# Peptides against a protein of PDB entry 5EFW: the designs that were tried, part 9

Target 1, 141 residues: chain A of PDB entry 5EFW
Amino acid sequence: TTLERIEKNFVITDPRLPDNPIIFASDSFLQLTEYSREEILGRNARFLQGPETDRATVRKIRDAIDNQTEVTVQLINYTKSGKKFWNLFHLQPMRDQKGDVQYFIGVQLDGTEHVRDAAEREGVMLIKKTAENIDEAAKEL

## One batch from the design tools (peptide; made by RFdiffusion4, then SolubleMPNN)

Design b1_p9_5_s4 (from b1_p9_5, 6 letters changed)
Fold by OpenDDE base, seed 1:
Structure b1_p9_5_s4 (fold): chain B 141 residues (1-141), chain A 9 residues (1-9)
Amino acid sequence: as target 1 above (141 residues)
Amino acid sequence: VLKVEEARK
């Protein structure tokens, strides 16, 4: 499976570049966020944050990046037009054969609501599975 | 629609 064939919302970032910019964004991600690929590539994904984005949740994401670990959270993000949406977000590192982190994979679930209980568990399973598929496909990068 | 946030490194 190639990256372009994965029909899910996701980005790939490069922590080896300044400010861990997005280096790949799926078509679905662009549609969700209302940004063009040109507007997104090369930028840190923090542009999706806004006034109601929980700062403690953002810190959890930052800590995961710093510690090179995975994390799953829900947070409010904003589209280009300013629409709020709940982002069930999973982040995990992609490592090379030497075990060094090459990229981070970020996967987002489609949804306008804060999901809870069984719906949240199902969403988490989906985005984690998606991340694994992306990891396999991204080895071609 | 549930989607994206990524924290800075």
Scores: peptide ipSAE 0.024, ipTM 0.629, DockQ to the pose 0.056; fails the geometry check
Fold by OpenDDE base, seed 4:
Structure b1_p9_5_s4 (fold): chain B 141 residues (1-141), chain A 9 residues (1-9)
Amino acid sequence: as target 1 above (141 residues)
Amino acid sequence: VLKVEEARK
């Protein structure tokens, strides 16, 4: 499966570039966030944060990036027009043959609702599975 | 939708 065929909300970032910018964004991600591809590429994903975004959760994301580990969280994000939505997302590093981090893969569950309990567990499993699919598809990057 | 590398809290 190629990246363009993965119909999920996701981005790929490049930590080897200044500020770990987005280098790939899925069509559904653009649709959800109301940004054009031109507006997204080259930017750090922090533009999705806003007033009600939990800062402790953001720190978990930052720590995962710094430590080059995976993380799964749920937080408030904002569209270009300022609409709030819940983002259940999973972040994991994409490593090369040497084990060095090449990219970070971020995957969001479909929808904008806060999920709990069994629904959250299922969503987590789904986005983690999607991340693995993206990892395989992105080997050509 | 995803957040990657944050410089902010």
Scores: peptide ipSAE 0.025, ipTM 0.631, DockQ to the pose 0.065; fails the geometry check
Fold by OpenDDE base, seed 2:
Parts: sequence; structure tokens; C-alpha cells
Structure b1_p9_5_s4 (fold): chain B 141 residues (1-141), chain A 9 residues (1-9)
Amino acid sequence: as target 1 above (141 residues)
Amino acid sequence: VLKVEEARK
């Protein structure tokens, strides 16, 4: 599908299911996080958090989900092996024709390093654009 | 870099 051909790090979650689990994960996402698809599907994305993940930043994500709004943050995440990486993350709701939220789209940069200044601005623009592409692709399914 | 969604409830 068009969705599967998007070569970016992203997941799609279903807030209508208990605990808003991941229902789709890109191949790139799996590679980055070191998880298999079986290990990820059906789980809330919080498993990427760890000791150095900023709780205030996590709350911003939670609030965005609860309020069904978009948010862009950067936070520490962990791979399956416990490797830390910086996640420049954009989340936005995917709405149906009635305007109701069906899914959430979560997108990350291709890299795992912390980005700042112009690089961060460029990264934000990229992940937001990617989210829009995912939104369009997912609606084709 | 990747998605993290919610705090542990």
C-alpha cells in the first residue's frame, strides 16, 4: 500500500481501543527501536520510555492525546537493548469525514540524535509533512 | 527518533 511505502519512522495508534495501542509500525520504526512487529503491535508506545525520559514532556504527549490535538516534542527514548536516543516526535490525530478522531499518527526523524536550532526547525517541518503524507495514505485503506 | 505517547497510568 501507499502507507507501507513511506520510508519514515512512524506508528499509527488506535485511541478507540484500550490503552491506545499501536496498530501500525513502519519498517524503519522497527529497525530503529530494535523490536519486531509482533513485539510492538497491540502495545501502547510508552514502552519506549525509560529512566531519563522527561516526565513533563511525556505529559505534553498525554495531554495532546486526551485533548485530541497535535504536539511536537523531543524526548529520550530507549531501544529494546536499552540504548538511549533522542526522539524528535510529532503526533497528530487522524479524523474521519465527520471530524471524529479515528487514529493518532506519530512521526519521528530518520536520525536518533538530539537536534537543535536550524536542524530542529527543519526536522519539525519534515516530520509534520510526513504526518500529513501518512494521513493521506492511511485514508486510502 | 520515534513516538512516545503516554505516561504510565
Scores: peptide ipSAE 0.028, ipTM 0.637, DockQ to the pose 0.062; fails the geometry check
Fold by OpenDDE base, seed 3:
Structure b1_p9_5_s4 (fold): chain B 141 residues (1-141), chain A 9 residues (1-9)
Amino acid sequence: as target 1 above (141 residues)
Amino acid sequence: VLKVEEARK
């Protein structure tokens, strides 16, 4: 499908199911996080959080979900093996024609650094554009 | 390493 051909790090979650579980994960996302598809489908993405994940940033994500809005943040995430990485993360709702939220799209920029300035701006533009592409592709399924 | 979604994705 067009969706599965998008070679970016992303997941799609279903807020209409208990605990907003991941219902789709790109191959690159699995590679990044070191999880198999079986291990993450049906789970909330919070398993990526760990000791050094900033709780205030996590709250921003939660608030965006609850308010059905988009958000872009950088936070520490952990791979299955426990490796830390900085995640420039963009989240946005996928709405139907009525405007109701059906899914959330989460896009992750791969990297090990807390990006700033021009690099951050560039990354943000990239992941936002990616999210729009995913939104369009997912609606075709 | 690469970057990914968090919390309530």
Scores: peptide ipSAE 0.025, ipTM 0.634, DockQ to the pose 0.058; fails the geometry check

Design b1_p9_6_s1 (from b1_p9_6, 6 letters changed)
Fold by OpenDDE base, seed 3:
Structure b1_p9_6_s1 (fold): chain B 141 residues (1-141), chain A 9 residues (1-9)
Amino acid sequence: as target 1 above (141 residues)
Amino acid sequence: LEEVVKKFL
C-alpha cells in the first residue's frame, strides 16, 4: 500500500481500543526497536520506555493523547536488547471528516544524542512532514 | 486502514 511504502519510523495506534494499542508499525520501526510485529501489535508503545526515560516528558505525551492534541518531545527510549537511543518523537491525531479522532500517528527520529538548535528544528520539520504523509496515505485506505 | 491492519493482526 502507499502507507507501507513510507520508509520512516512510525506507528499507528487506536485510542478507541483499551490502552491505545499499536495497530500498525512500519518495517523501519521494527528494525529500530528490534521487535517483531507480533511482539508489538496490540500493545501500548510504553514498552520503549526505561529507567532513564523522563517521566515529565512521558506525561506530556499522555496529556496530548487525553486532550486529543499533537505533541513533539525528545526522550530516551530502549530497544529490545536494552540499547538506549534519543527519540525525537512526534504524535498527532488522525481525524475523520467530522473531526473525530480515529487514530494516533507516532513518528520517531532516532539518534545517539539529544538534538538541539538547527538539528532539532530540522528533525521536527522532518517528523511533522512524515506524520502528514502518513495521515494522507492512511485516509486513502 | 482497517483492511491493511487486518493483514498484520
Scores: peptide ipSAE 0.032, ipTM 0.681, DockQ to the pose 0.276
Fold by OpenDDE base, seed 4:
Structure b1_p9_6_s1 (fold): chain B 141 residues (1-141), chain A 9 residues (1-9)
Amino acid sequence: as target 1 above (141 residues)
Amino acid sequence: LEEVVKKFL
């Protein structure tokens, strides 16, 4: 499956560039967030954060980037129009054949409510599997 | 991926 055919909310970021900007965004992510591609590319994904976004959760994301590790969290994000949504978010590094981090993959499962229990576990499995499919598809390009 | 990125950036 080519990267562009993955019908999920995701971004790819480049940690080798200043401020780890978005270098790819899925069409579904653009629709979810209400931004154009031109408004998103070259920006750090922090523009999705707002007043009710938990700062301790944002620190976990930052720590995962700095440590080159994966993380899964739920946080409030905002659309361009200011609509709040719960984002079940998974971030993982994309590594080359040497094990060096080339990119980060960010996958978003959007919802109106905080996902819990079995539904959270299912959502986590889905977004992790999606990130693996993105990693595979991106390495073929 | 870099070739795809170059089409969008």
Scores: peptide ipSAE 0.033, ipTM 0.682, DockQ to the pose 0.275
Fold by OpenDDE base, seed 2:
Structure b1_p9_6_s1 (fold): chain B 141 residues (1-141), chain A 9 residues (1-9)
Amino acid sequence: as target 1 above (141 residues)
Amino acid sequence: LEEVVKKFL
C-alpha cells in the first residue's frame, strides 16, 4: 500500500480501543525498537519507556491524546534489548470527514541521537511532514 | 486502513 511504502519510523494507534493500542507499525519502527510486529500490535506504546524516561514529557503526550491535539517532544525510550535512545516524537490525531478522531499517528525521527538547535528544528519539520504523508496515505485505505 | 490493519492483526 502507499502507507506501507513510507520508509519512516511510525505507528498508528486506535484511541477507540481500550488503552489506545498500536494497530500499525512501520518496518523501520520495528528495526529501531528491536521488537517484532507480533510483540507490539495490540499494545500501548508505553512499553518503550524506562527508568530515564521523563515523566513530565510523558504527561505532555498523554494530555495531547486526552485533548485530541498534536504534540512534539523528545524523550528517552528503550529498545527491547534495553538500549536507550532519544525519540524525537510527533503525535497527531487522524480525523475522519466529520472531524472525529479515528486514530493517532506517532512519528519518530530517523536515528537514535538527541537532536538540538537547528537539527532539532529540521527533525521536527521532517516528522511533522511525515505525519501528514501518513495521514494522507492512511485515508486512501 | 482497516484492511491494512487486518494483515498485521
Scores: peptide ipSAE 0.033, ipTM 0.681, DockQ to the pose 0.274
Fold by OpenDDE base, seed 1:
Structure b1_p9_6_s1 (fold): chain B 141 residues (1-141), chain A 9 residues (1-9)
Amino acid sequence: as target 1 above (141 residues)
Amino acid sequence: LEEVVKKFL
């Protein structure tokens, strides 16, 4: 599908299901996180969090879900093997023709370091444009 | 999207 051809780190979640589980994960996301598709689907994305994940940043993500808004943050995430990475994360709602939230799109840009200044702005533009491409591709299905 | 979801769930 057009969605399956997007070679970026992303997930789609269903906020209408209990605990907003992942219902789609890209192959790149599975590679980044070191999880299988079976280990990911039906779970809330919070399994990427660990000891050094900033709780105030996690709260911003939660507040965006609850308010049905977009958010962009950087946070420490962990692979299955326990490797830390900086996740430049963008989340946005996918809305139907009535404007009702059907899904959330989550896009991840991984890095070994916290990105700043021009590199952060470039990363934000990239993950936002990726989220729009996912929204378009998912609405064609 | 529902068809893709059903393929992976």
Scores: peptide ipSAE 0.032, ipTM 0.683, DockQ to the pose 0.277

Design b1_p9_6_s2 (from b1_p9_6, 4 letters changed)
Fold by OpenDDE base, seed 1:
Structure b1_p9_6_s2 (fold): chain B 141 residues (1-141), chain A 9 residues (1-9)
Amino acid sequence: as target 1 above (141 residues)
Amino acid sequence: LEEVIEKFT
């Protein structure tokens, strides 16, 4: 499918199910996070959080879900093995023809360091464009 | 999307 050919780190979640679980994860996302597909599907994406994950940043993500809006943030995430990475994260709602939210798209850009200035702006443009490509590809299915 | 969900879930 067009969705399966998107070679980026992303998930799709279902906010209509209890606790907004992941219903799709890209192969790249599995590789990044060191989890199997079976370990991820049906779970809330909060398992990527750990001790150094900023709680105010997590709240911004939660508020965007609750308000059915997009958000872009940087936060510390953890792989299955406990490795820390900086996640430049973009989340946006996927809407139906009536404008109702059906899913959320989450796109991750991983880094060893917190990105700033021009590199941050470039990363934000990349993950936003990726989210739009996922939205288009998912609507064709 | 439903067909993809059924394939992976």
Scores: peptide ipSAE 0.037, ipTM 0.688, DockQ to the pose 0.274
Fold by OpenDDE base, seed 2:
Structure b1_p9_6_s2 (fold): chain B 141 residues (1-141), chain A 9 residues (1-9)
Amino acid sequence: as target 1 above (141 residues)
Amino acid sequence: LEEVIEKFT
Protein backbone atom coordinates (compact mmCIF):
# COMPACT_ATOMS: atom_id res chain seq x y z
CA THR B 1 0.00 0.00 0.00
CA THR B 2 1.04 3.67 -0.22
CA LEU B 3 1.05 3.75 3.60
CA GLU B 4 3.38 0.74 3.83
CA ARG B 5 5.83 2.45 1.45
CA ILE B 6 6.39 5.39 3.81
CA GLU B 7 9.91 4.65 5.08
CA LYS B 8 9.59 6.69 8.28
CA ASN B 9 9.11 6.00 11.98
CA PHE B 10 5.40 6.20 12.67
CA VAL B 11 2.39 4.66 14.36
CA ILE B 12 -1.33 5.01 13.95
CA THR B 13 -3.50 4.77 17.06
CA ASP B 14 -7.24 4.34 17.53
CA PRO B 15 -8.70 6.69 20.15
CA ARG B 16 -12.10 5.03 19.70
CA LEU B 17 -10.70 1.85 21.28
CA PRO B 18 -9.94 1.54 25.01
CA ASP B 19 -6.65 3.27 25.93
CA ASN B 20 -5.90 4.54 22.37
CA PRO B 21 -3.88 1.49 21.23
CA ILE B 22 -1.41 1.29 18.37
CA ILE B 23 -3.19 -0.26 15.38
CA PHE B 24 -0.40 0.25 12.84
CA ALA B 25 3.37 0.56 13.12
CA SER B 26 5.93 1.12 10.38
CA ASP B 27 8.86 -1.26 9.98
CA SER B 28 11.21 1.61 10.81
CA PHE B 29 9.38 2.22 14.10
CA LEU B 30 9.80 -1.45 15.02
CA GLN B 31 13.51 -1.22 14.23
CA LEU B 32 13.90 1.99 16.24
CA THR B 33 12.13 0.62 19.30
CA GLU B 34 13.41 -2.98 19.04
CA TYR B 35 9.90 -4.43 19.37
CA SER B 36 8.16 -6.92 17.15
CA ARG B 37 4.86 -5.96 15.59
CA GLU B 38 3.04 -8.50 17.77
CA GLU B 39 4.53 -6.94 20.92
CA ILE B 40 3.15 -3.45 20.21
CA LEU B 41 -0.13 -3.81 18.30
CA GLY B 42 -3.08 -3.30 20.61
CA ARG B 43 -0.94 -1.47 23.21
CA ASN B 44 -0.82 2.17 24.22
CA ALA B 45 2.50 3.77 23.17
CA ARG B 46 3.33 4.62 26.84
CA PHE B 47 5.48 1.46 27.04
CA LEU B 48 8.23 3.57 25.42
CA GLN B 49 8.40 5.73 28.56
CA GLY B 50 10.83 5.17 31.41
CA PRO B 51 12.54 6.70 34.44
CA GLU B 52 14.00 9.74 32.66
CA THR B 53 10.94 10.48 30.53
CA ASP B 54 9.75 13.98 31.43
CA ARG B 55 6.26 13.77 32.92
CA ALA B 56 5.34 17.33 31.94
CA THR B 57 6.13 16.51 28.30
CA VAL B 58 4.00 13.35 28.55
CA ARG B 59 1.16 15.52 29.87
CA LYS B 60 1.39 17.70 26.74
CA ILE B 61 0.89 14.58 24.61
CA ARG B 62 -2.05 13.50 26.77
CA ASP B 63 -3.63 16.94 26.61
CA ALA B 64 -3.33 16.97 22.81
CA ILE B 65 -5.06 13.58 22.59
CA ASP B 66 -7.80 14.63 25.01
CA ASN B 67 -8.33 17.90 23.12
CA GLN B 68 -7.99 16.25 19.70
CA THR B 69 -5.18 18.60 18.67
CA GLU B 70 -1.68 18.28 17.27
CA VAL B 71 1.48 18.51 19.38
CA THR B 72 5.23 18.41 18.79
CA VAL B 73 7.58 17.52 21.65
CA GLN B 74 10.96 15.96 22.35
CA LEU B 75 11.21 13.33 25.10
CA ILE B 76 13.31 10.43 26.36
CA ASN B 77 12.00 7.05 25.27
CA TYR B 78 13.38 3.56 25.79
CA THR B 79 13.88 0.65 23.42
CA LYS B 80 12.95 -2.90 24.37
CA SER B 81 16.55 -3.46 25.50
CA GLY B 82 16.32 -0.40 27.76
CA LYS B 83 18.41 1.93 25.59
CA LYS B 84 17.48 5.58 25.99
CA PHE B 85 16.83 7.70 22.94
CA TRP B 86 15.50 11.17 22.26
CA ASN B 87 12.20 11.08 20.46
CA LEU B 88 11.34 14.19 18.47
CA PHE B 89 7.67 13.36 18.25
CA HIS B 90 4.77 14.84 16.34
CA LEU B 91 1.19 13.76 16.92
CA GLN B 92 -1.87 14.86 14.97
CA PRO B 93 -5.47 13.69 14.60
CA MET B 94 -6.67 12.00 11.42
CA ARG B 95 -10.19 13.24 10.71
CA ASP B 96 -12.94 11.86 8.53
CA GLN B 97 -15.00 13.81 5.99
CA LYS B 98 -17.29 14.99 8.81
CA GLY B 99 -14.30 16.33 10.79
CA ASP B 100 -14.53 13.61 13.47
CA VAL B 101 -11.27 12.15 14.80
CA GLN B 102 -10.80 8.58 13.62
CA TYR B 103 -7.13 8.00 14.42
CA PHE B 104 -3.98 9.65 15.66
CA ILE B 105 -0.78 9.71 13.65
CA GLY B 106 2.44 9.65 15.66
CA VAL B 107 5.71 10.37 13.84
CA GLN B 108 9.21 10.06 15.28
CA LEU B 109 12.31 11.69 13.80
CA ASP B 110 14.76 9.36 12.08
CA GLY B 111 17.50 8.36 14.53
CA THR B 112 17.88 8.52 18.30
CA GLU B 113 19.78 11.77 18.87
CA HIS B 114 18.69 14.84 20.74
CA VAL B 115 18.25 17.62 18.20
CA ARG B 116 18.59 21.36 18.86
CA ASP B 117 18.35 24.72 17.13
CA ALA B 118 18.28 24.54 13.32
CA ALA B 119 18.38 20.73 13.30
CA GLU B 120 15.34 20.62 15.59
CA ARG B 121 13.44 23.05 13.32
CA GLU B 122 14.32 20.95 10.29
CA GLY B 123 13.31 17.76 12.11
CA VAL B 124 9.98 19.31 13.12
CA MET B 125 9.26 20.31 9.53
CA LEU B 126 10.14 16.80 8.36
CA ILE B 127 7.98 14.92 10.88
CA LYS B 128 5.04 17.26 10.26
CA LYS B 129 5.30 16.75 6.51
CA THR B 130 5.57 13.00 7.12
CA ALA B 131 2.38 13.09 9.20
CA GLU B 132 0.54 14.83 6.34
CA ASN B 133 1.79 12.18 3.90
CA ILE B 134 0.58 9.43 6.27
CA ASP B 135 -2.81 11.15 6.61
CA GLU B 136 -3.22 11.25 2.83
CA ALA B 137 -2.02 7.66 2.35
CA ALA B 138 -4.19 6.27 5.15
CA LYS B 139 -7.34 7.95 3.77
CA GLU B 140 -6.85 6.05 0.51
CA LEU B 141 -7.11 2.66 2.34
CA LEU A 1 -6.75 1.70 6.48
CA GLU A 2 -8.91 -1.20 7.70
CA GLU A 3 -7.28 -3.54 5.17
CA VAL A 4 -3.82 -2.60 6.46
CA ILE A 5 -4.93 -3.02 10.08
CA GLU A 6 -6.34 -6.45 9.26
CA LYS A 7 -3.05 -7.44 7.64
CA PHE A 8 -0.96 -6.45 10.66
CA THR A 9 -3.33 -7.35 13.51
Scores: peptide ipSAE 0.034, ipTM 0.669, DockQ to the pose 0.275
Fold by OpenDDE base, seed 3:
Structure b1_p9_6_s2 (fold): chain B 141 residues (1-141), chain A 9 residues (1-9)
Amino acid sequence: as target 1 above (141 residues)
Amino acid sequence: LEEVIEKFT
């Protein structure tokens, strides 16, 4: 689809379904994570977590979902092959015209190191702008 | 989006 071909790492999840599964993934996200689309659709995004993933950071993501708010964090994620990467992750709700949450948009910026200072600020601006562009594009479909 | 989701579910 046109949405799948957006050259950014992202997923869309459905919090109205059991366990907030991924219902959409970009081609770039599949390439980053080394999974097929069939392997991840219908699954919760927690399969990216592993031994070095900070559990307090994961709780912040869970709290944002439960509270229907946005969050931006950095955490260790793992590819299918077990390769570690730093994920600057942004999650935000996609709302309908009434303001009710329909979906979540998750955007990933991958890196080999924890980003700080100016690089972190730049990454945050990029992934937030990406999430807004996805929200706009997804509402047209 | 709904029509796209239906293709994957």
Scores: peptide ipSAE 0.030, ipTM 0.647, DockQ to the pose 0.228
Fold by OpenDDE base, seed 4:
Structure b1_p9_6_s2 (fold): chain B 141 residues (1-141), chain A 9 residues (1-9)
Amino acid sequence: as target 1 above (141 residues)
Amino acid sequence: LEEVIEKFT
């Protein structure tokens, strides 16, 4: 599909379904995480977490979902093979015309390194802009 | 879930 082929790492989740499952994933996200689409659709994204994933950072993500707000964080995630990677992650709600949250958009920066300073600021701007582009594209479907 | 996926696929 057109949305699947966007050359960015992203997922869409449905907070109206039990446990806020992934309902959509880009091809790049599947490649990054080493999962098939069938393995991740209908699952909560927490399967990317592991031993070195910071629990306070995970709480920030949970709080943003619960409060229906955006958040940007860096955290350790794990591929299917157990490889660690740094995930510069942005999450934001997708709202309908009434302002009600319908979905969440999660965008992951390309790369597996811990991004810092100017590169972090640039990465944050990029993933935020990507999330806005996905929000616009998904509302047209 | 399938209907929701179909909207984005």
Scores: peptide ipSAE 0.038, ipTM 0.716, DockQ to the pose 0.779

Design b1_p9_6_s3 (from b1_p9_6, 4 letters changed)
Fold by OpenDDE base, seed 5:
Structure b1_p9_6_s3 (fold): chain B 141 residues (1-141), chain A 9 residues (1-9)
Amino acid sequence: as target 1 above (141 residues)
Amino acid sequence: LEEVIEKFL
């Protein structure tokens, strides 16, 4: 599908289901996180969080979900093996033709270090554009 | 989207 051709780290979640579970994960996201698809589908994405994940940043993500808004943040996440990575994360609602939220799109840019300045701006532009491409591709399915 | 999700579930 057009969605399956997007070679980026992303998930789609369903906020209409209990605990906003992941309903789709890209192959790149599975590779990044070291989980199988079966281990991820039906789970809330919070399993990526760990000891060094900033709780104020996690609250910004939660507030964006609750308010049905987009957010862009950078946070520590963990792979299945416990490897830390910096996640430049963008979340946005996917809306239907009536403007009602159907899903959330989560896009991840991984890094070994916290990105700043020009590199952060470039990463933000990339993950936002990726989220728009996912929104378009998912609406065609 | 649903058809793609069902293919992976």
Scores: peptide ipSAE 0.034, ipTM 0.677, DockQ to the pose 0.273
Fold by OpenDDE base, seed 3:
Structure b1_p9_6_s3 (fold): chain B 141 residues (1-141), chain A 9 residues (1-9)
Amino acid sequence: as target 1 above (141 residues)
Amino acid sequence: LEEVIEKFL
């Protein structure tokens, strides 16, 4: 689709389905994570987690889903080959015209290092704006 | 979005 070809790392998940599975993934996200689309669709995004992924950070993501709120965190993720990367991750709810949560948008900024200070602020601004643009584009579909 | 998702699920 046109949405898949957006040159950003993102997923859309459905919290109305069991275990909040990925229902959409960008081509860039597939390239980043080294998975096929068939390997990802219908799965919870937790497959990116591994031994060095901070469990308190993962709890913040879970709490944001349960509370239907946005969250921005940095965490260790793993590719299919087991390569570690720092993920500056933003998640936000996609709401309908009534304000009810239909989906979640997850945006990933990958890096070799934990980003700090000005670089973190810039990355947060970028991934938040990316999530807004995806929300707008997805509502037109 | 829903009509696009139903084509992939």
Scores: peptide ipSAE 0.037, ipTM 0.693, DockQ to the pose 0.229
Fold by OpenDDE base, seed 4:
Structure b1_p9_6_s3 (fold): chain B 141 residues (1-141), chain A 9 residues (1-9)
Amino acid sequence: as target 1 above (141 residues)
Amino acid sequence: LEEVIEKFL
């Protein structure tokens, strides 16, 4: 689809389905994570977590889903091959015209190191703007 | 989006 080919790392999840599964992933996300589309569709995004993934950060993501709010965090994620990367992650709800949550948009900025200061602020602005662009494009679909 | 989702689920 046109949405699949957006040159950003992102997923869309459906909180109305059991365990909030991934229902959409960008080509870049598949490349980053080393998974096929068939391997990730219908799964909860927790498969990216591993031994060094901070559990307090994972709780912040869970709380944001449960509270139907946005969150921005950095966490260790793992590729299919077990390669670690720092994920500057932004999650936000996609709402309908009634204000009801239909989906979540998850945007990932990958890096070899934890980003800080100005680089973190820039990364946060980028992934937030990307999520807004995905929200707009997905509502037109 | 719904038509796209129905192709993925």
Scores: peptide ipSAE 0.033, ipTM 0.672, DockQ to the pose 0.227
Fold by OpenDDE base, seed 1:
Formats: C-alpha cells, structure tokens, sequence
Structure b1_p9_6_s3 (fold): chain B 141 residues (1-141), chain A 9 residues (1-9)
C-alpha cells in the first residue's frame, strides 16, 4: 500500500483487539527489526524488548496506552538476531471524528547510542512530525 | 484504513 511504503520506521496497533496487536508495519520497520511482516502482524510490539530494556520506561508506554495519551521515550530494543539498539520511540492515539481512539501510531528512531540534548530534541521533533503525517495519510485510506 | 487493515488481518 502507499502507507506501508512510507520511508519511516512505524507501526499501527489496534487497542480494540486483545493485547493491542500490530495491524500494520512499514517496510523500514521490518528492515530495522529483521522480522518479516507475517512474524509481527497480530502480535503485541513487546517482542522488541529484552534483558536490558528498562521496565520503568516500558511502564510509561503502557500507562500512555491505558490513558489513551501520547508518550515519547528512549528504550533498548532488540532485532530478531538479538542486536541491541536505542529506540527513540513516540506513541500517539489515532482518533476518529468523535475523538474516540481507533488505533495507536508508533514511530521508531533507531540509534547505536542513547541520544541527548540537541540530537534528542531533533529526533523527537522528527518522530512526532512523522506520526502526524502517518495519522493524516491513514485517515485518507 | 479499514480496507487496508482487512487485507492484513
């Protein structure tokens, strides 16, 4: 689809389904994570977590889903081959015309290091703007 | 979006 070919790392999840599964993933996200589309569709995105993933940071993501709010965090994620990366992650709800949450948009900026200061601010602006562009593009489909 | 999702579910 046009959406799957957006040259950004993102997923769409369905909070109305059991365990908020991934229902859509970009080609870039599949490349980053080393998973096929068939391996990730219908699964909760927690399969990216591993031993060094901070549990308090994971709780912030969970609390944002439960409260139907946006969140931006950095966390250790793992590829299928077990490679660690720092994920600058943004999550936001996609709302219908009534303001009801239909989906979540998750955007990932990958890095070998924890980003700080100006680089973190730039990354946050980029992933937030990407999430807005995905929200607009997804509403046109 | 719904028609796209139905192709992946």
Amino acid sequence: as target 1 above (141 residues)
Amino acid sequence: LEEVIEKFL
Scores: peptide ipSAE 0.035, ipTM 0.675, DockQ to the pose 0.227

Design b1_p9_7_s1 (from b1_p9_7, 4 letters changed)
Fold by OpenDDE base, seed 4:
Structure b1_p9_7_s1 (fold): chain B 141 residues (1-141), chain A 9 residues (1-9)
Amino acid sequence: as target 1 above (141 residues)
Amino acid sequence: MLEVEELKV
């Protein structure tokens, strides 16, 4: 699909299903997180969290979901092997023609380092642009 | 009872 050709780290979640599960994951996201597709589909993305994941940052993500808004944050996530990485994460709702939220798009920056200043701004622009490309590609499905 | 706060991500 056009969606599958987007060579970026992303997931699509379905907030209409119990616990807002991942319904799509890019190959790059699977590589980043060290999970198989079968291990993550149908699960809430919270499995990436661990001891050093900032709970206030996670609350910002929750609030964005509950309010059907976008958010951009950096948080510690964990791979399947338990390796910590910094996730520059952008979340936004994907809306239908009526304006109702169908899905959430979650995009992760390429890389595992904590980014600051100009690099953070560049990363934010990139992941936001990626989310828009995913939104467009998903509407064609 | 540790309420595992439903941390939606």
Scores: peptide ipSAE 0.037, ipTM 0.686, DockQ to the pose 0.044
Fold by OpenDDE base, seed 1:
Structure b1_p9_7_s1 (fold): chain B 141 residues (1-141), chain A 9 residues (1-9)
Amino acid sequence: as target 1 above (141 residues)
Amino acid sequence: MLEVEELKV
């Protein structure tokens, strides 16, 4: 789709399906994570976690989904080959015209280091703006 | 296998 080819790291998930699976993944996200589209679609994004992924940070993401709210966090994720990266991650609900949550948008900014201070603020602004652009583009779904 | 608690995207 045009959506899947947006030159940003993102996924869309369906919380109405069992285990909130990924239903769309951008080409950039596939490249970042070293997975094929076939390996990702229909799975919960938890496969990106590993031994050094902070469990308290993961709980914040879970709480945001359960509460149907947005969240921004940084966490260690793993590629298919087992490479660690810092994921500056933003999640937000995509709502229908009635205000019901249809999907979640997850946007990833990858880095070799934990991003702080001005660079973190810049990254957060970028991923939030990206999520809004995806929300607008995904209204055609 | 430690169930990696859900990164719900």
Scores: peptide ipSAE 0.040, ipTM 0.708, DockQ to the pose 0.055; fails the geometry check
Fold by OpenDDE base, seed 2:
Structure b1_p9_7_s1 (fold): chain B 141 residues (1-141), chain A 9 residues (1-9)
Amino acid sequence: as target 1 above (141 residues)
Amino acid sequence: MLEVEELKV
């Protein structure tokens, strides 16, 4: 599909299902996180959290989901092997033709380091643009 | 190295 051709780290979640589970994950996301597709589909993405994941940043993500809004944050996540990485992430709702939230798109920047200043701004622009491309591609499904 | 956020509900 056009969606499967997007060579970026992303997931799609279904907020209409209990606990907003991941329903789609890109191959790059699986590679980054060291999980198989079977290990993540049907689960809430909270399994990437660990001891150093900032709880206030997590609350911002939750608030955005609850309010059906977009958010961009940076937080520590963990791979399956327990490796820490920084995650510059953007979440936005995908709406149907009626304007109702159908899915959430989560896009992750490729990076091992906490990005700052101009690099953070560039990364934010990139992941936001990627989310728009995913939104468009997912409407074709 | 790739960065990935958790969709925490």
Scores: peptide ipSAE 0.036, ipTM 0.688, DockQ to the pose 0.045; fails the geometry check
Fold by OpenDDE base, seed 3:
Structure b1_p9_7_s1 (fold): chain B 141 residues (1-141), chain A 9 residues (1-9)
Amino acid sequence: as target 1 above (141 residues)
Amino acid sequence: MLEVEELKV
């Protein structure tokens, strides 16, 4: 599919299902997180959180979901093996033609460091553009 | 039980 050809770290979640589970994950996301597709499909993506994940940042993501808005944050996530990475994360709702939220798109830019200034701005532009490409590709499904 | 509040990623 056009969606499968997007070589970026992303997931699609379904807020209409209990606990807004992951319903699609890119191959790059599986590689980043060290999970199989079977291990993550049907789960809430909170399994990427751990001890050093900032709870106030987590609340911002929850609030964006509850309010059906977009958010961009940086947070510590963990791979299956327990490796920490900085995730520049963008989340946005995918809406139907009526404006109803169908899915959420989550895009991840991984790094060893918290990105700032020009690097953060570049990363934000990249992940937002990626989210728009996913939104377009997912509407063709 | 870590009530991990909804991070959807």
Scores: peptide ipSAE 0.043, ipTM 0.720, DockQ to the pose 0.057; fails the geometry check

